# Designs tried in a protein design run: peptides against a protein of PDB entry 1MQS. Part 52

Target 1, 223 residues: chain A of PDB entry 1MQS
Amino acid sequence: ILKMLFLNKDLNNNDNITTITDDIFNQQEIIWKVLILDIKSTATISSVLRVNDLLKAGITVHSLIKQDRSPLPDVPAIYFVSPTKENIDIIVNDLKSDKYSEFYINFTSSLPRNLLEDLAQQVSITGKSDKIKQVYDQYLDFIVTEPELFSLEISNAYLTLNDPKTTEEEITGLCANIADGLFNTVLTINSIPIIRAAKGGPAEIIAEKLGTKLRDFVINTNS

## One batch from the design tools (peptide; aimed at target 1 S129 K133 V135)

Design b2_p26_5_s2 (made by RFdiffusion4, then SolubleMPNN; from b2_p26_5, 13 letters changed)
Fold by OpenDDE base, seed 1:
Structure b2_p26_5_s2 (fold): chain B 223 residues (1-223), chain A 26 residues (1-26)
Amino acid sequence: as target 1 above (223 residues)
Amino acid sequence: NEKIQKAINERMEKLTEEFKELVKKY
């Protein structure tokens, strides 16, 4: 998250959030930025950072993407939002209106190819592609509740998985979503877990899916 | 762990490049 707030520049990894922000604050000219969030990403940010942390990171204003926002044409913007068509359309509209000087787009999860193409096509039409400096898909689709605990914020997941009326397709779909969230979490934590799951249930399905994703990722990164 | 972070960073950079290439295509 901090890296994103500093426009994905390499930060010296060894320092606490406070130390990093203090060092940057003291050593470098602070680039003031606007942070644009959606409901989900707001929860994510709020679970990890305080308002004071945002200020130290050079965030002057943070707002929801769907809210009416005042134009700040001389200020760069960081978008940290879900990869949805709606959010893409809003970003493009903001670009068209020259709402900000530069656009650093960070999606909370993997951006599907079709949405990437849609974004590119719309941006191409505007003729303002140079204002988009970055398009990143982050792996921050989770909530940190405690230092050693996180949540995927999937409502009624347990109930759904254990309801006899739930179809196998629904279970499989939900398990896939959970596995995706866990995968994102693992990548963010930068530690490969030992996966333990009960046999014969949704937990096993999730574990298998997660394991496959992790294996595929490792294989692709080592090539 | 360092490899994972590197891979993530590379992916992020790649996405930006892919985006730029797509914009040119259109």
Scores: peptide ipSAE 0.432, ipTM 0.859, DockQ to the pose 0.721
OpenDDE base, seeds 2, 3, 4, 5: peptide ipSAE 0.426, 0.431, 0.422, 0.430; ipTM 0.860, 0.856, 0.852, 0.858; seed 2 fails the geometry check

Design b2_p26_5_s3 (made by RFdiffusion4, then SolubleMPNN; from b2_p26_5, 13 letters changed)
Fold by OpenDDE base, seed 2:
Structure b2_p26_5_s3 (fold): chain B 223 residues (1-223), chain A 26 residues (1-26)
Amino acid sequence: as target 1 above (223 residues)
Amino acid sequence: SKKIQEAINKRQNELTEEFKKLVKKY
């Protein structure tokens, strides 16, 4: 998260958030930025950072992507939002309206190919592609509740998985969402977990999906 | 740990580059 707030520059310090922010604050000129969030990413950010941390990272203003925002054409913007068609359309509209000087787009999870193409197509039409500096997948689709505990904040997951009326398709979809969240968490903590799941239930499905995602990711990055 | 970080960095860079390529194609 901090790396993203510093425009994805390499932060060489394995130090605590406070130490990192202090070091950067003292060594470099603060670049003031706007942080654009959605409801989901707001929860993620709020679980890890305080308002003061954002300020130290050079975030002058943070707002929701769906809110009316005043143009700040001389200020760079960091988008940290879910990879949805709606968010893409809003980003493109913001680009068209020259709301910000530069656009650093960070999606909370993996961007599907179709949405990447849609974003690229729309941006190409604007003729303002030079303002988009970065398009990243941050894989931060979770909430940190404690240093060693996190939540995916999936509403009624337990109820849905245990409801006999739930369709196989719904279960599969939910398991995929859970696996995605866990995958994002694994990447964020930068540690390969030992996956343990009960056999014969949704947990096994999730474990399998997670394992596949991790393997695919490692293979694709080593090639 | 190092491998994961490298993988993340590579993927992020690749995504940005792919985006730029796609923009040029349209």
Scores: peptide ipSAE 0.515, ipTM 0.905, DockQ to the pose 0.717
OpenDDE base, seeds 1, 3, 4, 5: peptide ipSAE 0.506, 0.510, 0.498, 0.504; ipTM 0.899, 0.898, 0.893, 0.899; seed 5 fails the geometry check

Design b2_p26_5_s4 (made by RFdiffusion4, then SolubleMPNN; from b2_p26_5, 11 letters changed)
Fold by OpenDDE base, seed 3:
Structure b2_p26_5_s4 (fold): chain B 223 residues (1-223), chain A 26 residues (1-26)
Amino acid sequence: as target 1 above (223 residues)
Amino acid sequence: SKLIEEAINKKMKELTEEFKKLVEKY
């Protein structure tokens, strides 16, 4: 998250957020930016950072993407939002209106190919593609509740997995979603977990799916 | 750990490049 707030530049590997922000603040002139969020990403940011941390990162204003926002044509903007058609359309509209000087777009999860193409097509029509400096997929679709504890914020997951009326297809689908969230979490914390799961239930399905994703990732990285 | 970070960074940069290429096609 901090890396994103500093326009995805390399940060010194200090474990403490405060130390990182203080070091950067002392060494470099602060670049003031606007942070645009949605409901989901707001929860993510709030779980990890304090308002003071945002200020130290140069975030002067943070707003919801669906809210009316005042133009700041001389200020760069960081978008950290869900990869949806609605959010893409709003970003493009902001681009058309020259709402900000530069656009750093970060999606909270993987951007589907069709949406990437849609974004590119719409931006090409505006003739203002040079204002878009970055388009990144972030793997931050979870909430940190406590140190070493996180939530995927999947509503009724426990009930769905334990309801005898739930179909096998629904269970499998939910397990896949959970595995995706866990995978993103693993990548974010930059640590490979030891996967433990009970046998004969949804936990085993999730563990298997997660294991496969991690193996595939390692193979693709080493190649 | 370092490998994962590098892989993530690479993937993120690649998306920007892919986006720019797509914009040029339209």
Scores: peptide ipSAE 0.421, ipTM 0.837, DockQ to the pose 0.690
OpenDDE base, seeds 1, 2, 4, 5: peptide ipSAE 0.411, 0.413, 0.404, 0.417; ipTM 0.835, 0.842, 0.826, 0.843; seeds 1, 2 fail the geometry check

Design b2_p26_6 (made by RFdiffusion4)
Pose (drawn by RFdiffusion4):
Structure b2_p26_6 (pose): chain A 223 residues (1-223), chain P 26 residues (1-26)
Amino acid sequence: as target 1 above (223 residues)
Amino acid sequence: SPIEEKIEELNTEKHEEFLELVEKYQ
């Protein structure tokens, strides 16, 4: 999360510290930025970061994508928002409106090609595609409550999974999401683990789903 | 980490692809 608030700096290069000392902050000399969150993404940040931490990272203000936000045409903007048609539209609207000097679009989970092309087509007919400095799938779609306790914030799962009423489609879709939440966690750990799961029920489906996802990830790296 | 580097490459490539799509659509 912090690396993102630094425009995904230090990326594509060296350094292995963990929570930047102030003397180094003064090495790059950092400038204030607007931080745009949405309902879901605010719940992710406010769980691990205090307001003081945000300022210390160069975040002047933070507001939701849906609020009426007063313009700051000379101030950078970092969007950390959900990969939704609704949000993408607003980014396009803010991009046109010239609400901010720059855009650093950061997606909470992962943006589908479906929506990447959408955002891209809309932005193409603006004379301002140049202002979008970066678009990143961050893979931080979970909440870390305690130091080692995390949640996918998918409430009422035991019910949805065992309710006879529930479709054989709603179940597959739910497992697919849980498979993603795990995938989002696993990528954060930066370790491709061995999946072990109890057979017979949802844990297996999710295991085999996550297995396939992690399998492709390992492939679409080297070959 | 190699995995971290991969994620970074993916993000970079996806951003470059976004710019290429914008150019293609223009």

Design b2_p26_6_s1 (made by RFdiffusion4, then SolubleMPNN; from b2_p26_6, 12 letters changed)
Fold by OpenDDE base, seed 1:
Structure b2_p26_6_s1 (fold): chain B 223 residues (1-223), chain A 26 residues (1-26)
Amino acid sequence: as target 1 above (223 residues)
Amino acid sequence: SEIEKALNKLNEEKTQEFYELVKKYK
């Protein structure tokens, strides 16, 4: 998150949020930025950072993507939003209107290929692609409730998985979604976990899916 | 970390892919 707030520049990871922000604040000229969020990402950010942390990171103002926002054509913007068609359209509209000087686009989860193409197509029409500096996936699709506890915010997952009326297909689909969320969490935490799951249930399915994703990721990145 | 490096690489590639697509649609 902090890396994103500093325009995905390399930060010394060994320090606490406060130490990092203080060091940057003291050593470097603060680049003031606008942070654009949606409802989901707002919850995520709020669970991890305090308002004071945002200020120390150079966030002068934060707003919801769907809200009417005043143009700040001389200020760079950080978008941290869900990978949806709606958000893409809004970003493109903001680009068309020269709402900000630069656009650093960060998605809470992986932007699929079709939406990436859509974004690119729309941006190409504007002729302002040079203002888009980054298109990143942050893989931060979870809520941190405690330092070592998080939630994927999947509604009624436990109930659904334990409902005898739930179909195998529904269970499989839900397990896949959970595994995706956990995978994103692992990437964010930057640590490969030891996966433990109860045998003979949905947890095992999730664990297997997660394990596969992690293995595939490691193989692809070491390649 | 290895994961961080991998993530950075993926994001750099994604950004590059985006620009390539923009060029394609010009």
Scores: peptide ipSAE 0.527, ipTM 0.912, DockQ to the pose 0.702
OpenDDE base, seeds 2, 3, 4, 5: peptide ipSAE 0.538, 0.538, 0.543, 0.542; ipTM 0.915, 0.914, 0.916, 0.918; seeds 2, 3, 4, 5 fail the geometry check

Design b2_p26_6_s2 (made by RFdiffusion4, then SolubleMPNN; from b2_p26_6, 13 letters changed)
Fold by OpenDDE base, seed 5:
Structure b2_p26_6_s2 (fold): chain B 223 residues (1-223), chain A 26 residues (1-26)
Amino acid sequence: as target 1 above (223 residues)
Amino acid sequence: SKIQEALEKKNKEKTKEFYELIKKYK
């Protein structure tokens, strides 16, 4: 998260967020910028950072993407939002209107190929592609509730998995979504976990999917 | 870390791919 707030530049390796922000603040000139969030990403940010941390990171203003925002054509903007068609359209509209000087686009999870193509197509039409500086996946689609406890905030997951009326297809889909969330968490923590799951249930399915995703990711990125 | 490096590489590639797509649609 902090890396994103500093435009995905290299950060000092420290264990404490406050120490990181203090070190960065003292070592380099602060760049003031706007942070654009949605409801989900707001929850994520608030679970990890304090208001003072945002300020130290150079975030002067933060707002919701769906809210009307005043133009700040001389200020760079960081978008940290869900990878949805709606958010893409809003970003493109902001680009068209010259809402900000530069656009650093960060998605909470992986933007699928079709949406990436849509974004590119729309941006190409505007002729303002030079303002888009980054298109990153941050893989921060979870809420930290405790230092070692987090939630994926998947609606009715327990009910769905325990409802006898739930179809196999629905269970498979939900397990895939949970695996995606856990995958994002692993990437954020920056450590490969030992995956343990109870046998014979959804947990095993999730564990298998997660393991496959991690292996594929590591292999594909190191090749 | 290995994971962080992989993520950074992937994101750089994604950004590059984005610009390549833009060129394709022009």
Scores: peptide ipSAE 0.528, ipTM 0.924, DockQ to the pose 0.692; fails the geometry check
OpenDDE base, seeds 1, 2, 3, 4: peptide ipSAE 0.525, 0.517, 0.524, 0.523; ipTM 0.922, 0.920, 0.918, 0.921; seeds 1, 2, 3, 4 fail the geometry check

Design b2_p26_6_s3 (made by RFdiffusion4, then SolubleMPNN; from b2_p26_6, 13 letters changed)
Fold by OpenDDE base, seed 5:
Order: structure tokens, then sequence, then C-alpha cells
Structure b2_p26_6_s3 (fold): chain B 223 residues (1-223), chain A 26 residues (1-26)
């Protein structure tokens, strides 16, 4: 998260948030930025950072992507939003209207290829592609409740998994979503976990999916 | 870490792919 707030520059993560922000604050000129969020990413940010942390990172204003926002044509913007068609369209509209000076686009999870192509196509039409500085996946689709505890905040997951009316397809889909969330968490904490799950249930399915995703990710990147 | 390196690489690749796509659509 801090890396994103500092425009994805390399940060030394060996220290606590306060130390990192203080060090950066002292070493570099603060670039004031606008932070654009959605409901999900707001919860994520709020679970990890304090208001003062945002300020120290140079965030002067933060707002929801769906809200009407005043143009700040001389101010760079950081988008941290869900990878949806709706959000892409809003970003492009903001680009068209010259709402900000620069656009640093960060998605809470992986933007699929089709949406990346859509974004690129729309941006190309605007002729303002030079204003888009970054398009990154941050893999921050979770809520930190405690240092060693997090939640994916998937609505009605327990009910869905235990409802006898739930179809196998729905269960499979939900398990995939949970695995994706856990995958994002693993990437964020920068540590490959030992996965433990109860046998014979959805947890095992999720664990298997997660393991596969992690293996594929590590193998594909080292290759 | 390996994960961090992988993530950085992936994001770099995505960013480059995005730029490439923009050029293809001009």
Amino acid sequence: as target 1 above (223 residues)
Amino acid sequence: SKIEEALNKKNKEKNEEFKKLIEEYK
C-alpha cells in the first residue's frame, strides 16, 4: 500500500509504517496527490493506514470514484479501485476531462486481459495516453483486522457453502473467489505460507486452488 | 523476496503490455 502511495517506488519494508513514512518524508520532496478509491478499497486502506499516514504519504484528498469530483488538473491522481468495467469507464472519463495531471492506476486485484484491452482502446481514442503513468495490480483485496488476522469479506460465504440448495457450480465459483483473495493476501505479505486446511470440505478445495495459483505464479515468474 | 520480485516483474510486464496495446489501437 505504501509503495502505491509513493507512486510504486521502491521502499525499504524492514521498518514499521511510521518509520518508513518519516524516512521518505525527510529524504524526498513531498508530492501531493489525490487518492481515488471505491468502497472496497476504502475499507482496505482504512484497515492498514491512519489518516496521518495518508497525509505523510502526500495524499491531500481522497474520494470515491463514483462521487462527483472537482477537477485538479495540476495534481496527480492515484487510483486504487476494483478491476471492473465501470471503474475503467470512469477513469477514462476522468482522463477525457483532464481531471488530473497524471494518472497512476492501481487495481485491487488482477485486471483481466479483456479489460486491459478495453482500457487501452478507450485511452488510445482520447489521445491522452501520456497522462497515464502506471497500470498496476496491487493484489490488495482483503481487510486486515489484526496483525495476524484478515478477512476477505465475501458476503454470505458461510451460508452459501452450507446451504443444501447451493449448486456445485456456485460452490466452485465461491471457492475460486476465496482462493483468489487468499492469493492476493499471500502476495501482499510477501511470504509463501504453509497451507493448512480441513480435509473433506470446501477448505480443502480452496487450499488446493491456492497452492496451484502460488506454484504457477512463482514458476512462471522465475522462468 | 521471490514474491516481491515476481510481483514487480508482473506489474512491469502489465504496464508495458498496456503501452503496447495503446500503440496498436492508434
Scores: peptide ipSAE 0.506, ipTM 0.925, DockQ to the pose 0.700
OpenDDE base, seeds 1, 2, 3, 4: peptide ipSAE 0.502, 0.505, 0.505, 0.506; ipTM 0.923, 0.924, 0.924, 0.924

Design b2_p26_6_s4 (made by RFdiffusion4, then SolubleMPNN; from b2_p26_6, 12 letters changed)
Fold by OpenDDE base, seed 2:
Structure b2_p26_6_s4 (fold): chain B 223 residues (1-223), chain A 26 residues (1-26)
Amino acid sequence: as target 1 above (223 residues)
Amino acid sequence: SDIEKALNKLNEEKSKEFKELVEKFK
């Protein structure tokens, strides 16, 4: 999260949030930025950072992506939002209107290829692609409630998984979503966990999916 | 860490891919 707020510059990961923000604040000129969030990413940010942390990171204003926002054409913007068509369209509209000077786009989870192509196509039409400085997947689709305790905040997941009327396709889809969220969490904590799950249920399915995702990721990145 | 390096590489590739796609659609 802090790396994102500092425009994905290299940070020393051995320090706590306060130490990192203090060190950067003292060593570098603060670049003031706007942070644009959605409901989901707001919860994520709020679970990890305080308002003071945002200020120390150079965030002057934070707003919801769906809210009416005043143009700040001389201020760079950090988008940290869900990878949805709706958010892409809003970002493109903001680009068209020259709402900000620079666009640092960060998705809470992986933007699929089709949406990446859609974003690229729309941006190409604007002729303002030079203002987009990055398109990153941050893999921060979770809420930290307590140390070593987190939630994916998937609505009614337990109810859906335990409802006898739920179809196999629905269960499979939900398990995939949960596995994606857990994958994001693993990437965020920068540690490969030992996966433990109850046998014979959705938890096992999720564990298998997560294991596969992790293995594939490690193989693809070490090649 | 290996994960951090992997993530950085992945994001760099994604940004590159995005720019390439933009050029493709021009």
Scores: peptide ipSAE 0.501, ipTM 0.912, DockQ to the pose 0.701; fails the geometry check
OpenDDE base, seeds 1, 3, 4, 5: peptide ipSAE 0.487, 0.494, 0.495, 0.500; ipTM 0.909, 0.909, 0.912, 0.914; seeds 1, 3, 4, 5 fail the geometry check

Design b2_p26_7 (made by RFdiffusion4)
Pose (drawn by RFdiffusion4):
Structure b2_p26_7 (pose): chain A 223 residues (1-223), chain P 26 residues (1-26)
Amino acid sequence: as target 1 above (223 residues)
Amino acid sequence: LPEDKTEEFKELVEKFQEEKEEEEEE
């Protein structure tokens, strides 16, 4: 999360520190930025970061994508928002409106090609595709409550999974999401683990789903 | 491990701009 608030700095290069000392913060000399969150993404940040931490990272203001936000045409913007048609539209609208000097679009989970092309087509007919400095899938789609306790924030799962009423489609979709939440966690750990799961029920489906996802990830690296 | 979509986004924007130019020329 902090690396993102630094424009995904230090990326594509060296350094292995973990929570930047101030003397180094003065090495790059950092400028204030607007931080745009949405309902879901605010719940992710406010769980691990205090307001003081945000300022210390160069974040002047933070507001939801849906609020009426007064313009700051000369100030950078970092969007950390969900990969939704609704949000993408607003980014396009803010991009046109010239609400901010720059855009650093950061997606909470992962943006589908379906929506990447959408955002791209809309931005293409603006003379301002140049202002979008970066677009990143951050893979931080979970909440870390205590130091080692995390949640996918998918409430009422035992019911949805065992309710006879539930479709054989709603179940597959739910497992697919849980498989993603885990995948989002696993990528954060930066370790491709061995999946072990109890057979017979949802844990297996999710295990095999996550297995396939992690399998492709390992492939679409080297070959 | 974040995934960078910037280059892909810029390539898509350029492709749509080229298609729009071609339509205008037509």

Design b2_p26_7_s2 (made by RFdiffusion4, then SolubleMPNN; from b2_p26_7, 12 letters changed)
Fold by OpenDDE base, seed 2:
Structure b2_p26_7_s2 (fold): chain B 223 residues (1-223), chain A 26 residues (1-26)
Amino acid sequence: as target 1 above (223 residues)
Amino acid sequence: MIKDLTEEFKKLVEEFKKKRKELEEE
């Protein structure tokens, strides 16, 4: 995802995650961009990145593809959307209207050949093909299927978290362990989760820790 | 795996442009 936000530039693989992020952030000239999402991709982005993270990546504005958006003809746009006929038509309409200066198109899953051809055909008519700088697909390596239930084998987690005698340090430690387990599960499944947690309890702590781990991972892998 | 379709896309665009031009000339 970070790779997409930086226009799929090759990031040197040899640098530690922190170095990559620092190098990216230390780039003297932040290219400000608009991020266009759909409902599915919004959920994905929101699960991994915070608004401040987007800002650091040079995303000034993010909006839904189906929403009315003001023209920003001098600003490049990143599309991260599902490969559907509807989204393609909207992108082409945005192109026709000169809504943005440049178009970086990233589809969340595989783009069928017929839709690629449709996109190309429509763009060919506009005479503005030069504004489309990139077309990527299969950005997400997971299929959203029916909800699945997972359980971690952590002894007495519920009891410890609900025991009034448990110290804040113990809770924090346990939450970290749970977050690690969840993170490993996410990596195993190769799916980015939507994190939901009740506020004001250990679940929120776990969610925050997991979110941080996922963000760090995404930053480090330049995915 | 993320795939870069940019070149293929650009090729298709040019093909469609060519086809359209040919049709207009007929």
Scores: peptide ipSAE 0.619, ipTM 0.936, DockQ to the pose 0.366
OpenDDE base, seeds 1, 3, 4, 5: peptide ipSAE 0.616, 0.616, 0.617, 0.597; ipTM 0.938, 0.938, 0.939, 0.927; seed 1 fails the geometry check

Design b2_p26_7_s3 (made by RFdiffusion4, then SolubleMPNN; from b2_p26_7, 10 letters changed)
Fold by OpenDDE base, seed 4:
Structure b2_p26_7_s3 (fold): chain B 223 residues (1-223), chain A 26 residues (1-26)
Amino acid sequence: as target 1 above (223 residues)
Amino acid sequence: MIKDLTEELKKLIEEFKEEREEEEEE
C-alpha cells in the first residue's frame, strides 16, 4: 500500500510504516496526490494506515470513486479500487474529463483479461493514454473486515478443502493461493505474524507454505 | 504479488488504435 502511495517506487520493506513515511517525507519533496477509493479499498486503507500516514505520503484528499469529485487537473490521482467494469468506466470518464493530471491505477485484486482489454479499448478512443502512468493489480488478495480480521474471500475454499472429491493437486493449488494471499497480507500490514494452524489438515499446509515464504522474504530483504 | 500491467495496457491501446485506423482506411 505504501508503495502505491508513493507511485510504486522502491521502498525499503524492512521499515515500519511510520519509519518509511518519515524517511520519505524528510528526504523527498512531497508530491501531493488525490487518492480515489471504493468501499472495499477504504476498509483496507483505514485498517492499515492512519490519517497522518496518508498526509505524509502526500495524499491531500481521498474520495470514493462513486462520489462526485471536483476536478483537480493539476493533481495526480491514485486509484485504488476493485477491478470492475463500473470502476473502469468511471476512471475512463475521469480521464476524458481531464479530472486529474496523471492517473495511477491500482486494482485491489487481479484484473481480468477482458476488463484489461475493455480499459485499453476505451482509453484508445480518448487519445489520452499518455495520462495513464501506471496500472497495477493484485495489491490485495484479502478483504479487511476488521483491523485484526480479514478474509481472502476465495470462493468455496472451505467446501473445496473439505470435499472428498477434491484432488490433491486442487488442494495443493488452493493452499498455495491462500498462502500467497496471507503472505501479501503480512507484507501489507508490515508485521511478521506468529502462525498458528490446526495440525493434520489444509491449514497446516498453508502454514508451512506461508512460513517458507516469510522466511525467504526476510532472508532476501536482509541480504 | 503486485503485478505491473502498464506495458501490457499500453500495447493493447496501440493495437486498438491500429485496428481502428485500418478500419477507417478500408
Scores: peptide ipSAE 0.598, ipTM 0.931, DockQ to the pose 0.489
OpenDDE base, seeds 1, 2, 3, 5: peptide ipSAE 0.592, 0.597, 0.595, 0.590; ipTM 0.929, 0.929, 0.930, 0.926

Design b2_p26_7_s4 (made by RFdiffusion4, then SolubleMPNN; from b2_p26_7, 13 letters changed)
Fold by OpenDDE base, seed 4:
Structure b2_p26_7_s4 (fold): chain B 223 residues (1-223), chain A 26 residues (1-26)
Amino acid sequence: as target 1 above (223 residues)
Amino acid sequence: MIKDLTEEFKKLVKEYKEKLEKEKEE
């Protein structure tokens, strides 16, 4: 998330959010930006970042994508929104109206190919593709419901894991995906969790995978 | 993992622009 707020510049991963923000704030001229969110991303941002963190990252104003927003043609905008047709259409409309100077588009989850193509097609018609500086996706593999509660929202995960017809390969794959999501969550929160899982089931597999990822990460970053 | 789609996006935009231009010339 911080990386996004700083236009996806390389950040030293070993620093706490506060340290990163302070270092960047002190070393670089703050580029003031507008942050555009949706309901889902708002919840995530609010759970991870403080208002002061946003300010330190150069976020002057944050608004919901569906809200009426005043044009700020001289201000770059960071979109952090769900990859939906609706949001894409709004972004394109904002582009058409020259609502902002630059567009940094960050989708919270994976952008489907068809939507990427749709975005590209619409943008191609506008003639303003140069204003789109970045397109990223998969920032969040989880949805934060509460400050300490989140869901990966993997479709039918419970059903798949508990279906006796599910193959071992499918289970392993799903567990890997879950572990990846959790790992990304940990990195986002910048807190090493104590992993607790029920024994003898998929949860244990996930826990092991997550533990391995975390250990590897710690070793590599301290390295 | 965060994925950078910028280059792919730019490529697609270019392709669509070219397609649009061809359609106008036809």
Scores: peptide ipSAE 0.610, ipTM 0.936, DockQ to the pose 0.472
OpenDDE base, seeds 1, 2, 3, 5: peptide ipSAE 0.604, 0.609, 0.608, 0.591; ipTM 0.934, 0.934, 0.935, 0.925; seeds 2, 3 fail the geometry check

Design b2_p26_8 (made by RFdiffusion4)
Pose (drawn by RFdiffusion4):
Structure b2_p26_8 (pose): chain A 223 residues (1-223), chain P 26 residues (1-26)
Amino acid sequence: as target 1 above (223 residues)
Amino acid sequence: SEEIEEKIEELKVEKHEEFLELVEEY
C-alpha cells in the first residue's frame, strides 16, 4: 500500500528496506498528492494505516470517488479504487474535467480486459490520454485485521454455500471470488505455495480453482 | 520471491503499456 502511495516508485529497481527512513524520503523529495478511495478500498486502508501515516507518505487529502470533489488542477492524484464500470466512468469524467494534474490509477483487485478496453476507448477520444501516468492492478483485495488475520469480507458464506436454495451457479461464482481473494493474498506473500485442502466440499473447489490460477501465473512467466 | 515480485511488477507495467496501446488503436 505504501509503495503505491509513492507512485509505485522504487518499482523496476533496487532497494530492500521496509518502511522508508526520513533521510531517504528527503532523497527523492516528495510532493503532496490527492488520494481517491472508494467504499471498499477505504475499508482496506483504514485497517492498516492511520491518517498521520498518509500525510507522512505525501497524501494531502483523501476522498471517495463518488463524492463531489473540488478541483485541484495542479495536484497529482492516486486512485485506489475497485475495478468497476462505475468507477472507471468517474475516472474518465475526472480526467476530462481536469480535476487533477495527473492520474495514477490503481485498482484494488484486478481490472479485466473487458474494462481496460472500456476505459481506454473513452480516454482515447479525450485529448488527455497523456495525463494518465499509470494504471496498476494492485492485488490488495482483502483486509488485514490483526498481524496475521485476514478476511475476504465475504459475509454469510457458510449459509450461501449450504442453503439448498442457492443456485449451482451462485455457488460457482462465490467460489470463484474466494479463489480470487486467496490469489490476492498469495501474490502479496510473493510465494507460490502448495495447496492442501479437505476434499468433498467448497474448500476443494476453491483449492482447484486457485490451483489453476496459480498454475497459469507460473506459466505466463517463463516459456 | 524476488522473481515473483519482478513478475508482478512486469505485469503492472504491461497493463499500463497495453492501455496506452489500446488508446492508440482507438

